# Peptides against a protein of PDB entry 5NXQ: the designs that were tried, part 42

Target 1, 114 residues: chain A of PDB entry 5NXQ
Amino acid sequence: EIQIPVSMAAEEEYLRSKVLSELLTDTLENDGEMYGNENEVLAALNGAYDKALLRLFASACSDQNVEKALSLAHELKQDRALTAAVKISERAELPSLVKKINNIREARYEQQLK

## One batch from the design tools (peptide; made by RFdiffusion4, then SolubleMPNN)

Design b2_p8_6_s2 (from b2_p8_6 with D1S E8Q)
Fold by OpenDDE base, seed 4:
Structure b2_p8_6_s2 (fold): chain B 114 residues (1-114), chain A 8 residues (1-8)
Amino acid sequence: as target 1 above (114 residues)
Amino acid sequence: SLLELADQ
C-alpha cells in the first residue's frame, strides 16, 4: 500500500472536511429539510475540519511560515481550535503569531456580544 | 510535538 506523507494526508482531510461541511450547509439552505441531527453532524464536521486545519497550522509553524500559519488560523471555526493554535504557536516560540491569534479570538468575542 | 497539540 502506498504511504502518503503526513502533510499531504492532513491537507486531504482538511479539504474533505471542508467540502462536507459546505455541502451540508448548502443542502440545508436549499432544501430546508431538517432531520433533527444536522447540528450534531455539523459540529462533528467542524471538529474534524478544525483538527485537520490545526495539523496544517502546526506544519506551517514548524516551517516558520508565520504568514501561512496566520492565514490558516483565520479559517478556524471554533474557539477551542483557536486556543489550540495559540498553544501550538507558543510551543513553536512564535510570539508575534500568538498575539495575532489572540486578536482573532478577541474580535470574535466582541462579535458574539453584539 | 506540535502535531500532538493539534489533536487537542
Scores: peptide ipSAE 0.403, ipTM 0.925, DockQ to the pose 0.917
Fold by OpenDDE base, seed 3:
Structure b2_p8_6_s2 (fold): chain B 114 residues (1-114), chain A 8 residues (1-8)
Amino acid sequence: as target 1 above (114 residues)
Amino acid sequence: SLLELADQ
Protein backbone atom coordinates (compact mmCIF):
# COMPACT_ATOMS: atom_id res chain seq x y z
CA GLU B 1 0.00 0.00 0.00
CA ILE B 2 1.35 3.36 -1.07
CA GLN B 3 0.99 6.18 1.43
CA ILE B 4 0.28 9.52 -0.21
CA PRO B 5 1.07 12.73 1.67
CA VAL B 6 -2.05 14.29 3.17
CA SER B 7 -1.49 17.61 1.41
CA MET B 8 -1.24 15.95 -1.98
CA ALA B 9 -4.34 13.86 -1.36
CA ALA B 10 -6.23 16.94 -0.22
CA GLU B 11 -5.20 18.89 -3.29
CA GLU B 12 -6.32 16.07 -5.56
CA GLU B 13 -9.70 15.83 -3.84
CA TYR B 14 -10.12 19.61 -3.98
CA LEU B 15 -9.45 19.73 -7.70
CA ARG B 16 -11.76 16.78 -8.36
CA SER B 17 -14.59 18.24 -6.29
CA LYS B 18 -14.15 21.68 -7.81
CA VAL B 19 -14.26 20.36 -11.36
CA LEU B 20 -17.32 18.20 -10.71
CA SER B 21 -19.18 21.03 -9.00
CA GLU B 22 -18.39 23.50 -11.76
CA LEU B 23 -19.28 21.07 -14.54
CA LEU B 24 -22.60 20.14 -12.99
CA THR B 25 -23.49 23.76 -12.28
CA ASP B 26 -22.57 24.82 -15.78
CA THR B 27 -24.54 21.96 -17.32
CA LEU B 28 -27.68 22.76 -15.34
CA GLU B 29 -27.45 26.45 -16.15
CA ASN B 30 -26.93 25.90 -19.85
CA ASP B 31 -29.31 23.00 -20.45
CA GLY B 32 -32.04 24.28 -18.17
CA GLU B 33 -33.33 20.82 -17.35
CA MET B 34 -34.08 19.76 -13.79
CA TYR B 35 -34.97 16.20 -12.85
CA GLY B 36 -35.62 16.67 -9.15
CA ASN B 37 -32.40 15.70 -7.41
CA GLU B 38 -29.95 18.18 -8.93
CA ASN B 39 -30.08 20.54 -5.97
CA GLU B 40 -29.25 17.68 -3.64
CA VAL B 41 -26.39 16.58 -5.86
CA LEU B 42 -25.07 20.15 -5.99
CA ALA B 43 -25.28 20.43 -2.23
CA ALA B 44 -23.34 17.19 -1.85
CA LEU B 45 -20.70 18.35 -4.31
CA ASN B 46 -20.41 21.71 -2.58
CA GLY B 47 -20.00 19.86 0.69
CA ALA B 48 -17.21 17.75 -0.74
CA TYR B 49 -15.63 20.85 -2.23
CA ASP B 50 -15.63 22.69 1.09
CA LYS B 51 -14.38 19.62 2.92
CA ALA B 52 -11.43 19.37 0.56
CA LEU B 53 -10.73 23.09 0.95
CA LEU B 54 -10.87 22.77 4.71
CA ARG B 55 -8.22 20.07 4.60
CA LEU B 56 -5.98 22.44 2.66
CA PHE B 57 -6.93 25.15 5.12
CA ALA B 58 -5.96 22.95 8.05
CA SER B 59 -2.63 22.24 6.38
CA ALA B 60 -2.00 25.95 5.87
CA CYS B 61 -2.84 26.62 9.51
CA SER B 62 -0.49 23.89 10.66
CA ASP B 63 2.22 25.56 8.58
CA GLN B 64 1.35 28.88 10.22
CA ASN B 65 0.71 30.25 6.74
CA VAL B 66 -2.03 32.70 7.67
CA GLU B 67 -2.18 34.41 4.30
CA LYS B 68 -2.69 31.14 2.46
CA ALA B 69 -5.26 30.03 5.02
CA LEU B 70 -7.20 33.27 4.61
CA SER B 71 -7.20 33.02 0.83
CA LEU B 72 -8.57 29.49 1.09
CA ALA B 73 -11.27 30.62 3.52
CA HIS B 74 -12.52 33.12 0.94
CA GLU B 75 -13.11 30.20 -1.43
CA LEU B 76 -15.38 28.36 1.00
CA LYS B 77 -19.03 28.33 -0.10
CA GLN B 78 -21.08 27.20 2.88
CA ASP B 79 -21.47 28.97 6.20
CA ARG B 80 -20.93 25.69 8.02
CA ALA B 81 -17.55 25.45 6.33
CA LEU B 82 -16.61 28.92 7.57
CA THR B 83 -17.63 27.80 11.04
CA ALA B 84 -15.32 24.83 10.69
CA ALA B 85 -12.53 27.13 9.49
CA VAL B 86 -13.00 29.27 12.61
CA LYS B 87 -12.83 26.17 14.77
CA ILE B 88 -9.63 25.05 13.05
CA SER B 89 -8.13 28.53 13.42
CA GLU B 90 -8.97 28.57 17.11
CA ARG B 91 -7.34 25.20 17.63
CA ALA B 92 -4.31 26.40 15.69
CA GLU B 93 -4.17 29.44 18.01
CA LEU B 94 -4.45 31.96 15.19
CA PRO B 95 -6.76 34.64 16.64
CA SER B 96 -6.15 37.15 13.84
CA LEU B 97 -7.31 34.55 11.34
CA VAL B 98 -10.38 33.79 13.47
CA LYS B 99 -11.31 37.46 13.39
CA LYS B 100 -10.85 37.76 9.65
CA ILE B 101 -12.92 34.65 8.91
CA ASN B 102 -15.71 35.90 11.15
CA ASN B 103 -15.63 39.12 9.15
CA ILE B 104 -16.12 37.07 5.98
CA ARG B 105 -19.13 35.37 7.54
CA GLU B 106 -20.66 38.65 8.67
CA ALA B 107 -20.18 40.17 5.24
CA ARG B 108 -22.00 37.23 3.66
CA TYR B 109 -24.87 37.58 6.13
CA GLU B 110 -25.26 41.22 5.16
CA GLN B 111 -25.23 40.36 1.48
CA GLN B 112 -27.96 37.76 2.00
CA LEU B 113 -30.17 40.37 3.64
CA LYS B 114 -30.03 42.55 0.54
CA SER A 1 -5.68 17.16 14.92
CA LEU A 2 -6.54 20.12 12.73
CA LEU A 3 -7.22 17.76 9.86
CA GLU A 4 -9.87 15.95 11.88
CA LEU A 5 -11.73 19.23 12.32
CA ALA A 6 -11.81 19.66 8.55
CA ASP A 7 -14.05 16.59 8.31
CA GLN A 8 -16.76 18.69 10.07
Scores: peptide ipSAE 0.406, ipTM 0.926, DockQ to the pose 0.917
Fold by OpenDDE base, seed 1:
Structure b2_p8_6_s2 (fold): chain B 114 residues (1-114), chain A 8 residues (1-8)
Amino acid sequence: as target 1 above (114 residues)
Amino acid sequence: SLLELADQ
């Protein structure tokens, strides 16, 4: 059995999920065909994407690499993922990162209200 | 662990 480092596995899954999400989005935009399950597929892909990112985020936090962690947080799509990032940051005792991620979340809330 | 939190 081959053991793959968590960070490498997370990176691979992130890249895979990112590519699939982009391909699906492009297909829907260009072809315009609706099959009735596109939203479900997108949600699943976004979930997998964010999960992969959060693993990378957790790794960055463990390394005390706040700048890398913040950069990854900006790539998160779902609010629940940002919430998870906050929890991770709190557990990692990185209050500055907590504040910055909360700012991201607040900014997205304000954008949605417009 | 931090990784556990990442799994939401």
Scores: peptide ipSAE 0.406, ipTM 0.926, DockQ to the pose 0.921
Fold by OpenDDE base, seed 5:
Structure b2_p8_6_s2 (fold): chain B 114 residues (1-114), chain A 8 residues (1-8)
Amino acid sequence: as target 1 above (114 residues)
Amino acid sequence: SLLELADQ
């Protein structure tokens, strides 16, 4: 099988998962029909979305592109994905990025308390 | 690797 460069594969999966996640969300809001498995499907799609984003995030960190990495982190949906982004930033020895991502997490926690 | 961490 033809091997696709990691960055290109990650971009394709990101776009695919993003579109599917948005489509499902719109369907639930407008039609409300998913045969009782809508929450499970949504969770799976969001998981795939974040996983694809994290691959792009890892690539940005490898390139020492902190600005791009931070922008990608803001697009992450799940808290567990932000945790992974912190771990990646720590491994990449980018302490300023670690702090900024932790600030994103703290802000989301405060929103949940209200 | 950094990519391995992305796969959680």
Scores: peptide ipSAE 0.403, ipTM 0.925, DockQ to the pose 0.924

Design b2_p8_6_s3 (from b2_p8_6 with D1S D7E)
Fold by OpenDDE base, seed 4:
Structure b2_p8_6_s3 (fold): chain B 114 residues (1-114), chain A 8 residues (1-8)
Amino acid sequence: as target 1 above (114 residues)
Amino acid sequence: SLLELAEE
């Protein structure tokens, strides 16, 4: 089996999970059909989506591309994913990125309170 | 590795 570069594999998985997540979201919002497991499926898709993004995020951090990493962090959906991004940033010794990601998290918390 | 953290 041909080994695909990690970054390329991550991009593929990200795109796949993104498309599926968007399709399901659109269906729920526009069609309104309920089969009983949509929320679970959506959660799983979001998990896969964030996981794929985090792989890209890790790659960006490895490249010391803070701008790209930050852009990817903004695309993360789950708080746990932001937490992971912080951990990755810390390991990559990018304190400025850590601060910026924490700001994203705080902003989301504040929005949830409103 | 950074990737390992992404897999958690």
Scores: peptide ipSAE 0.340, ipTM 0.912, DockQ to the pose 0.937
Fold by OpenDDE base, seed 1:
Structure b2_p8_6_s3 (fold): chain B 114 residues (1-114), chain A 8 residues (1-8)
Amino acid sequence: as target 1 above (114 residues)
Amino acid sequence: SLLELAEE
């Protein structure tokens, strides 16, 4: 079996999850067809998507590429994923990134109130 | 590790 670097594997999983999530979302929005399990599938795909993103995020933090890490954080969908990103940033000793990610979380909370 | 945190 060919061993793939963790970062490359994460990128592959991210892209796969992203494409599938977008396709399913597009189908639901445009066609409105429901077979009974779409919401569950979307939840699973979004989970996998964020998990893959967080692996990329962790890699960026390891490289101390704060700008890349921040860009990835903006792509996270779930609040729990942002929380994980904060934890990763803290462990990586990147306080500036921690602040910026917390700002993202706060902004999303405000948007939900509207 | 950072990766472990990503997979929690």
Scores: peptide ipSAE 0.341, ipTM 0.912, DockQ to the pose 0.941
Fold by OpenDDE base, seed 5:
Structure b2_p8_6_s3 (fold): chain B 114 residues (1-114), chain A 8 residues (1-8)
Amino acid sequence: as target 1 above (114 residues)
Amino acid sequence: SLLELAEE
């Protein structure tokens, strides 16, 4: 059994979740097939994706790599994940990052209004 | 920890 560092494991899970989410989305868009649980599967995949991404985000914050953290935050899909990112940023005492993430949230809110 | 917050 091979032991994988936490950060590498998070990267792998992120990539896996991202690929699967995109694949399923593309399949539904192109083929139009519904089997009854695709939306729940997508939600679960998106949850796993954001969770993995947030682990990377937390790591970036711990490293004081604000630019990397911000880039990762832009990749988050769910609003609740952005909220978590804000909490992490606050705990990491990165107020500038907090503001920038809140800007992302506000921008998404505006998009939803259209 | 920050990681714990990521898993909420």
Scores: peptide ipSAE 0.339, ipTM 0.913, DockQ to the pose 0.935
Fold by OpenDDE base, seed 3:
Structure b2_p8_6_s3 (fold): chain B 114 residues (1-114), chain A 8 residues (1-8)
Amino acid sequence: as target 1 above (114 residues)
Amino acid sequence: SLLELAEE
């Protein structure tokens, strides 16, 4: 068995999930709705996307690369993923990053209220 | 590990 570095594996999964999420979104917007389960499929793909991003995020935190971590956090789609990012940041003892991610979450909440 | 947290 070939051992692939965690960061490389995470990057590959992120790119794959990102492409699939974008392709599905574009398909629904331009080619019509899927038969009966489009929202479920989108949710699953977005979940996979965020999970892959969080792996990269965790790696960045491990490297204490807060700028990269923050950049990745901005790419997260779901609130639950931001929550996970906060938890990871707390465990990594990066309080400044925790604050910044919470700011992202709060900003999104405000946007949803509009 | 941080990675384990990402998998939850």
Scores: peptide ipSAE 0.340, ipTM 0.912, DockQ to the pose 0.935

Design b2_p8_6_s4 (from b2_p8_6 with D7E)
Fold by OpenDDE base, seed 4:
Structure b2_p8_6_s4 (fold): chain B 114 residues (1-114), chain A 8 residues (1-8)
Amino acid sequence: as target 1 above (114 residues)
Amino acid sequence: DLLELAEE
């Protein structure tokens, strides 16, 4: 049985990662400037962002705050992060949340097919 | 690392 880590520092990391990710995304979308490593940087930032968000998610699950947890799950960017959220929810014994997160994943898959 | 949980 794996213990779920909870950190109060997650909020600061989340905000920092969110701002940087959004800034880079806006630059790529609006300016179109490419220097060769932007996609790699963006991937790294998204990883840090989701990791920080998952800490908040784990905390919400520990508090049995399903609505907050679900709201946070919607903010996750990577599919692998949603998978992690499912695992956290399973370990927290929140089956309703598991179902809702899986619905998010399915919806994203369907959108990618269009 | 919480992202690594997805790989387990």
Scores: peptide ipSAE 0.087, ipTM 0.807, DockQ to the pose 0.222
Fold by OpenDDE base, seed 2:
Structure b2_p8_6_s4 (fold): chain B 114 residues (1-114), chain A 8 residues (1-8)
Amino acid sequence: as target 1 above (114 residues)
Amino acid sequence: DLLELAEE
């Protein structure tokens, strides 16, 4: 059996989840309500999307690739995912990355207040 | 759990 590296598997899952999320969003925008469970489906897709990203993020942190990790963090959608990214960064002993991710989270909070 | 979201 061919073993696929975790990072590569995560990339595939990320792309899949991203495409599905975008497809659903586009469908809702163009066709309106589908089956009455759109919000639940979107939440599940966003969860899967962020989970896949977090695996990539963890891999980038393990590689000490701060720039890649930061780029991935910007792609996270949910606040809870950013929180997870902070925790991962802390465990990876990347304080500069922690600060930058917290800045992302703060910026999003400020935008929500407007 | 630090990796709760990533590990679920």
Scores: peptide ipSAE 0.094, ipTM 0.804, DockQ to the pose 0.401
Fold by OpenDDE base, seed 5:
Order: C-alpha cells, then sequence, then structure tokens
Structure b2_p8_6_s4 (fold): chain B 114 residues (1-114), chain A 8 residues (1-8)
C-alpha cells in the first residue's frame, strides 16, 4: 500500500467532499427531485467534509499557524466540528484561537434563534 | 480523544 502524507490525504478528502456536496446541493436546487435519501447523503458528505477540515486544522495548529487555523474553522459546517476544533486548540495551548472559535459558535447560535 | 470526530 502506498503511504500518503496526512496533509495531502486530508486535502484530497476535503476537495472530494466539497465537490460532491456542492453537486448534490445544486441538483436539489435546480431540479427539485427527491429520491428519499438526499438528506442522508448530505449528512454523510458534511461529516466527511468537516473531518477533512479538522485534519487540516490540526496540522495548522501544530504549525502554530493561527491565521490559517481560524480560516479553516470558519469553513466548518457542523457545531460538533467547531467543538472539536476548540478541543484541538486547547490542547495546542492557543487560547486566542479558542476564544475566536467560541465566538464563531456563539454567532451561529444567535443566528439560529433569530 | 481530542480528534474523535476527525478520526472516526
Amino acid sequence: as target 1 above (114 residues)
Amino acid sequence: DLLELAEE
């Protein structure tokens, strides 16, 4: 089996998941056809997407690249993924990043309540 | 595991 660097594998997964998610979204918006499994497929794709981003996020934290890490956190879709990003940031001892990610989470909560 | 979501 060919070994691929973690960062390269994460980037590949991110790109694949992003493309598939966008294609499915466009199909639903333009065609309006439902086959009964679209929500399940979207959930799976979003999960894969966030997992790939979190791997990139962890790498950015390890590199002490706070700006890149924050940029990646903004791209996360699920709240549980933001929670994971906070935990990663805490372990990396990046308190400023922790605060900024928590601000993202709070902002999304406020949007849901409006 | 801090990377639970990413690793599962």
Scores: peptide ipSAE 0.094, ipTM 0.803, DockQ to the pose 0.434
Fold by OpenDDE base, seed 3:
Structure b2_p8_6_s4 (fold): chain B 114 residues (1-114), chain A 8 residues (1-8)
Amino acid sequence: as target 1 above (114 residues)
Amino acid sequence: DLLELAEE
């Protein structure tokens, strides 16, 4: 059995899920409809996307690469994923990153209120 | 599990 490095596997899954999410979104925008389960499919794809990102995020935190971690956090779509990123950052003892991720969350909350 | 979401 060939073991792929964790970072490479995570990157591959991230890219795959990102492409699928974008393709589905584009299809809905261009074709109008699919099979009536579009929202469910999108949610699943977004979940997979964030999961893959979080693996990359955890790796960046382990590397103490705060700037990379922050950049990845900005790419997270779901609030629950940001929460996970905060937890990872706390475990990695990166308080500045924790604060910045919480700022992202707060900014998104503010936008939702508009 | 801090990576629960990622490990699903």
Scores: peptide ipSAE 0.095, ipTM 0.803, DockQ to the pose 0.421

Design b2_p8_7_s1 (from b2_p8_7 with D8E)
Fold by OpenDDE base, seed 1:
Structure b2_p8_7_s1 (fold): chain B 114 residues (1-114), chain A 8 residues (1-8)
Amino acid sequence: as target 1 above (114 residues)
Amino acid sequence: NPLLELVE
């Protein structure tokens, strides 16, 4: 059995999830029709999207590529995903990245208060 | 990969 490298599989899933999430979002914004499950579908897509990104993020951390890791962290949508990114960064012993991701979280918290 | 274990 052929094993696909984690980074390649994650990239594929990320792209797929990103496209589907954007298409669904556009559809909801343009048509304005609610059938009762759109929010659940969107949440599931966002979850899959963040999970795929986190795998890429973990790979970047393993490579000690802080700039790439930070760029990926900015693309994360859910706060729980940012929390996971912090944990990964801590485990990877990248304190500068930890601080930068925490800054992202704090900035988003401030925006939510408005 | 121990880092992947932290992925949700």
Scores: peptide ipSAE 0.267, ipTM 0.886, DockQ to the pose 0.752
Fold by OpenDDE base, seed 4:
Structure b2_p8_7_s1 (fold): chain B 114 residues (1-114), chain A 8 residues (1-8)
Amino acid sequence: as target 1 above (114 residues)
Amino acid sequence: NPLLELVE
């Protein structure tokens, strides 16, 4: 079996998941039609989206590209994904990135309180 | 890649 580099596969999945997530979101916001499973589908898409991003994030960390990693972290949607990003950053021994990602998490928590 | 193990 021909194996595609992880980074390339991750980019493809990211783009696919992003498009689908945005499409569904736009549909729900603009059309408002609900068939009973849209929220579940959206959650699944968001999960796939974040997973794909995290693969890119891991790649960036492996490359010691902190700025790219941070940029990707900002695109993560779910808190659990940010948690994963922290773990990855810790494993990659990038403490500055850990701090910055934690700041993202804290900022999101504060926004949710408003 | 050990970092990828943390993604899932």
Scores: peptide ipSAE 0.262, ipTM 0.884, DockQ to the pose 0.835
Fold by OpenDDE base, seed 3:
Structure b2_p8_7_s1 (fold): chain B 114 residues (1-114), chain A 8 residues (1-8)
Amino acid sequence: as target 1 above (114 residues)
Amino acid sequence: NPLLELVE
């Protein structure tokens, strides 16, 4: 069994899920509709995207690369993913990153209220 | 990596 390095596997999955999410989005925008389950498919793809991104985030935290971790956190789409990022940051003992991610979450909440 | 266990 060939074992692929965790970072490489995570990056591959991230890129794959990102491309699929973007392709589906473009298809919906350009072609209108697919088969009536577009929102469900999008949710699944976004979930996969965030999950892959969180693996990269965890790797960055392990490397103590706070700036990279923060940049990745900004790319997260779902609030639940930001929550996971906070949890990871706490476990990694990166309180400054925790605060900054919570700021991202708060900013998104404010935007939703507008 | 124990942090990976915290990923969704």
Scores: peptide ipSAE 0.266, ipTM 0.885, DockQ to the pose 0.707
Fold by OpenDDE base, seed 2:
Structure b2_p8_7_s1 (fold): chain B 114 residues (1-114), chain A 8 residues (1-8)
Amino acid sequence: as target 1 above (114 residues)
Amino acid sequence: NPLLELVE
């Protein structure tokens, strides 16, 4: 059995999830309501998307590639995913990355207050 | 992988 590296598998899943999320979003914008479960589907897709990103993020952290990790963190959609990224960064002993991700989260909170 | 365990 050919073993696919976790990072490569995560990249594929990320791309797949991203495309599906974008497709669904576009469809809803253009065609309106679908089957009455759009929000649930979107939540599931966003979850899968962020999960895939977090795997890439974890890989970047393992490689001590802070810049790549930060770039990936910016692509995370859900606050819970940012929280997970912080936890991963802490475990990876990357305090500078922790600070930067917390700044991202804070910035999003401030935007929501407006 | 300890980091992957945090991904959920």
Scores: peptide ipSAE 0.268, ipTM 0.886, DockQ to the pose 0.814

Design b2_p8_7_s2 (from b2_p8_7 with L4W D8E)
Fold by OpenDDE base, seed 1:
Structure b2_p8_7_s2 (fold): chain B 114 residues (1-114), chain A 8 residues (1-8)
Amino acid sequence: as target 1 above (114 residues)
Amino acid sequence: NPLWELVE
């Protein structure tokens, strides 16, 4: 039985999810087609995307690679994903990363209020 | 890895 390393599998899932999410978004923006379930599909894809990213994020935290972790955090789309990233960072005992991720969250909150 | 449980 061939086992794929967790990090490699996570990277593949991230790339696949990213491509699908972007493709769907572009299709909706460019073609304007609505069939009634596109938003639900998009939400599911975004969920899968963030989940894959969080796996990479957790790996970066385990490696104590704060800069890589922060870069990945900026790519997260959902607030709940950022919350998860904070929890992961806390468990990894990376307080500087926690602060930086919270700054991202605050910035997005302000943007949503406008 | 204990961090994976927060993601899975």
Scores: peptide ipSAE 0.111, ipTM 0.782, DockQ to the pose 0.890
Fold by OpenDDE base, seed 5:
Structure b2_p8_7_s2 (fold): chain B 114 residues (1-114), chain A 8 residues (1-8)
Amino acid sequence: as target 1 above (114 residues)
Amino acid sequence: NPLWELVE
């Protein structure tokens, strides 16, 4: 079996998951058809999406590319994924990135309270 | 890479 580099595999999975999530969302918004499992499917897709992004995020952190890492963090959908990003940043000893990601989390919390 | 384990 051909082994694909982790970073390349992560990029592929990210793109795949992103496309599928967008397609499902568009279908629900434009076609209006509901089968009762859309939320479950969407949650699974979002999970896969964030997981793939986090792999890219971790790679950026390893490269000490804070700007790229922050850009990727903004694309994360789930709060649990942002929490994971914080942990990764802490392990990478990037305190400025930790603070910036926490700011993203706080901003999203405030939006949910409105 | 220990960072990858945090993604799981």
Scores: peptide ipSAE 0.110, ipTM 0.783, DockQ to the pose 0.732
Fold by OpenDDE base, seed 3:
Structure b2_p8_7_s2 (fold): chain B 114 residues (1-114), chain A 8 residues (1-8)
Amino acid sequence: as target 1 above (114 residues)
Amino acid sequence: NPLWELVE
């Protein structure tokens, strides 16, 4: 079987999960139809989205591309995903990126309190 | 790449 490079596979999965998440969101907003499982499906899609995004994030960190890594971190939806990004950044020995991601987490936390 | 293990 043909082996696809990990980076290409990650990008494909990210794009797929992003499109599916957006399509579901748009459908709910535009049609207003609820069948009872949409929130569960959305949560699963968001999980897949963040996981795929984290693979891209890890790749950016490996490339020492801090700017790209930070931009990807801003696109993460779940707090647990930001936590994972911090761990990846720490392992990649990028302390400036760690601080910036923690700032994102703090900002989102403060927004939730309002 | 050991970083991939963190996203699995």
Scores: peptide ipSAE 0.109, ipTM 0.781, DockQ to the pose 0.933
Fold by OpenDDE base, seed 4:
Structure b2_p8_7_s2 (fold): chain B 114 residues (1-114), chain A 8 residues (1-8)
Amino acid sequence: as target 1 above (114 residues)
Amino acid sequence: NPLWELVE
């Protein structure tokens, strides 16, 4: 049985991770210079970012705030994080949210094919 | 815990 995570300082960690991820992403996209480990650092930061975001997502689900939960799901970067969001939504018995998150995942797959 | 999948 899946236990819904409880948010503990999730917002602070989310904001911190978000800022760092955005700064590094912008550097790679705009400056185009790499020193060998930027992608690895970015991946680690994205992981922390998604984890923090999922805690906020779980809180929104607990509040049955589907619109907030959906908005948060759109901010998730990794497919594995979307999968986690689906599981959280299922445990929260929010089937409409499950469908919407799966639609997000499918849309991203289609975009990758183009 | 569904968040554990992100640790893997």
Scores: peptide ipSAE 0.108, ipTM 0.774, DockQ to the pose 0.256; fails the geometry check

Design b2_p8_7_s3 (from b2_p8_7 with E5D D8E)
Fold by OpenDDE base, seed 4:
Structure b2_p8_7_s3 (fold): chain B 114 residues (1-114), chain A 8 residues (1-8)
Amino acid sequence: as target 1 above (114 residues)
Amino acid sequence: NPLLDLVE
């Protein structure tokens, strides 16, 4: 069996998850049809999306590409994914990135309070 | 990966 590089696999899954999430979101926002499980499907897709994105994030951290890592972190949807990104950044010994990701988290918290 | 499992 041919092993696909982790980064390539992550990119593929990211793109797939992104497309599916966008399709579902558009359906909910524009079509308005509800079948009872859309929220669960969306949550699952968001999870897969963030997981794939985190793999890319980890790769960027490994490459010491802070700017790329930060850009990817901004694309994360779930707070727990940001938490994971912080932990990855800590392990990569990138304190500046840790601070920036925490700023993203704080900003999202503040927006939720409004 | 235990870190990736956080989003599962």
Scores: peptide ipSAE 0.117, ipTM 0.824, DockQ to the pose 0.216
Fold by OpenDDE base, seed 5:
Structure b2_p8_7_s3 (fold): chain B 114 residues (1-114), chain A 8 residues (1-8)
Amino acid sequence: as target 1 above (114 residues)
Amino acid sequence: NPLLDLVE
């Protein structure tokens, strides 16, 4: 089997999961029909999406590209993914990035309370 | 990767 570089594989999965998630979301918004499995499919797609983003995020941290890492963190959908991003940033010894990601989490918490 | 598994 042909081995694909880690960065290319991560980007491919990100693009695939992003397209599928957007397609399903648009379909539900336009048609309004539920068949009983859409929420489960969306959860799976969002999981794959965030996982792919986290790989790109980890790569950005390794490259010491804090601005790129922060930009990617803003694209994460799930709180658990933001938590993972914080842990990655801590291990990469990027405290300024840790603080900025925690600010993203806090902002989302406040939005949920309103 | 244990960190990526947090999203599973």
Scores: peptide ipSAE 0.114, ipTM 0.822, DockQ to the pose 0.223
Fold by OpenDDE base, seed 3:
Structure b2_p8_7_s3 (fold): chain B 114 residues (1-114), chain A 8 residues (1-8)
Amino acid sequence: as target 1 above (114 residues)
Amino acid sequence: NPLLDLVE
């Protein structure tokens, strides 16, 4: 069994999930209706996408690369993923990153209220 | 990973 480095595996999964999510979104926008479970499929893909991103995020935190971690956090789609990112940042003892991620969450909340 | 499971 070939063991792939965690970071490489995470990157591959992220890219795969990202592509699938984008393709499905484009299909719905351009080709119309699918099979009636589009929203469920999108939710699953977004979940996989965020999960893959969080692995990369955790790696960035472990490397103490706050700038990279923050950039990745901006790419997270779901609020629960941002919450997970905060927890990862807390465990990594990166309080500045915690604050910045919480700012992202707050900004998204404000946008939803508009 | 329990943290990643928060997203699923």
Scores: peptide ipSAE 0.117, ipTM 0.825, DockQ to the pose 0.216
Fold by OpenDDE base, seed 1:
Structure b2_p8_7_s3 (fold): chain B 114 residues (1-114), chain A 8 residues (1-8)
Amino acid sequence: as target 1 above (114 residues)
Amino acid sequence: NPLLDLVE
């Protein structure tokens, strides 16, 4: 069996999930037709998307590439994924990154209140 | 991975 590096597999899954999510979203916006399961499909795709990003994020943290890790964190969609990113950053002993990710979370909370 | 399971 072919072994694929974790980061490479994560990138592939991220790209796949991103493309599918964007295509589905675009279809809904343009056609306006709802078949009843679009929200469930989008949620599943977003979950897979964030999961793939978190693998890349963990890899960036392991490499001590804080800037790359932060850029990936900005791409996360779900708050629970940001929480996971904080935990990963804490375990990687990157307190500056922890603070920056928490700032992202706080900013999103403020936007939701508007 | 328990951390990744937070997203699922």
Scores: peptide ipSAE 0.116, ipTM 0.822, DockQ to the pose 0.211

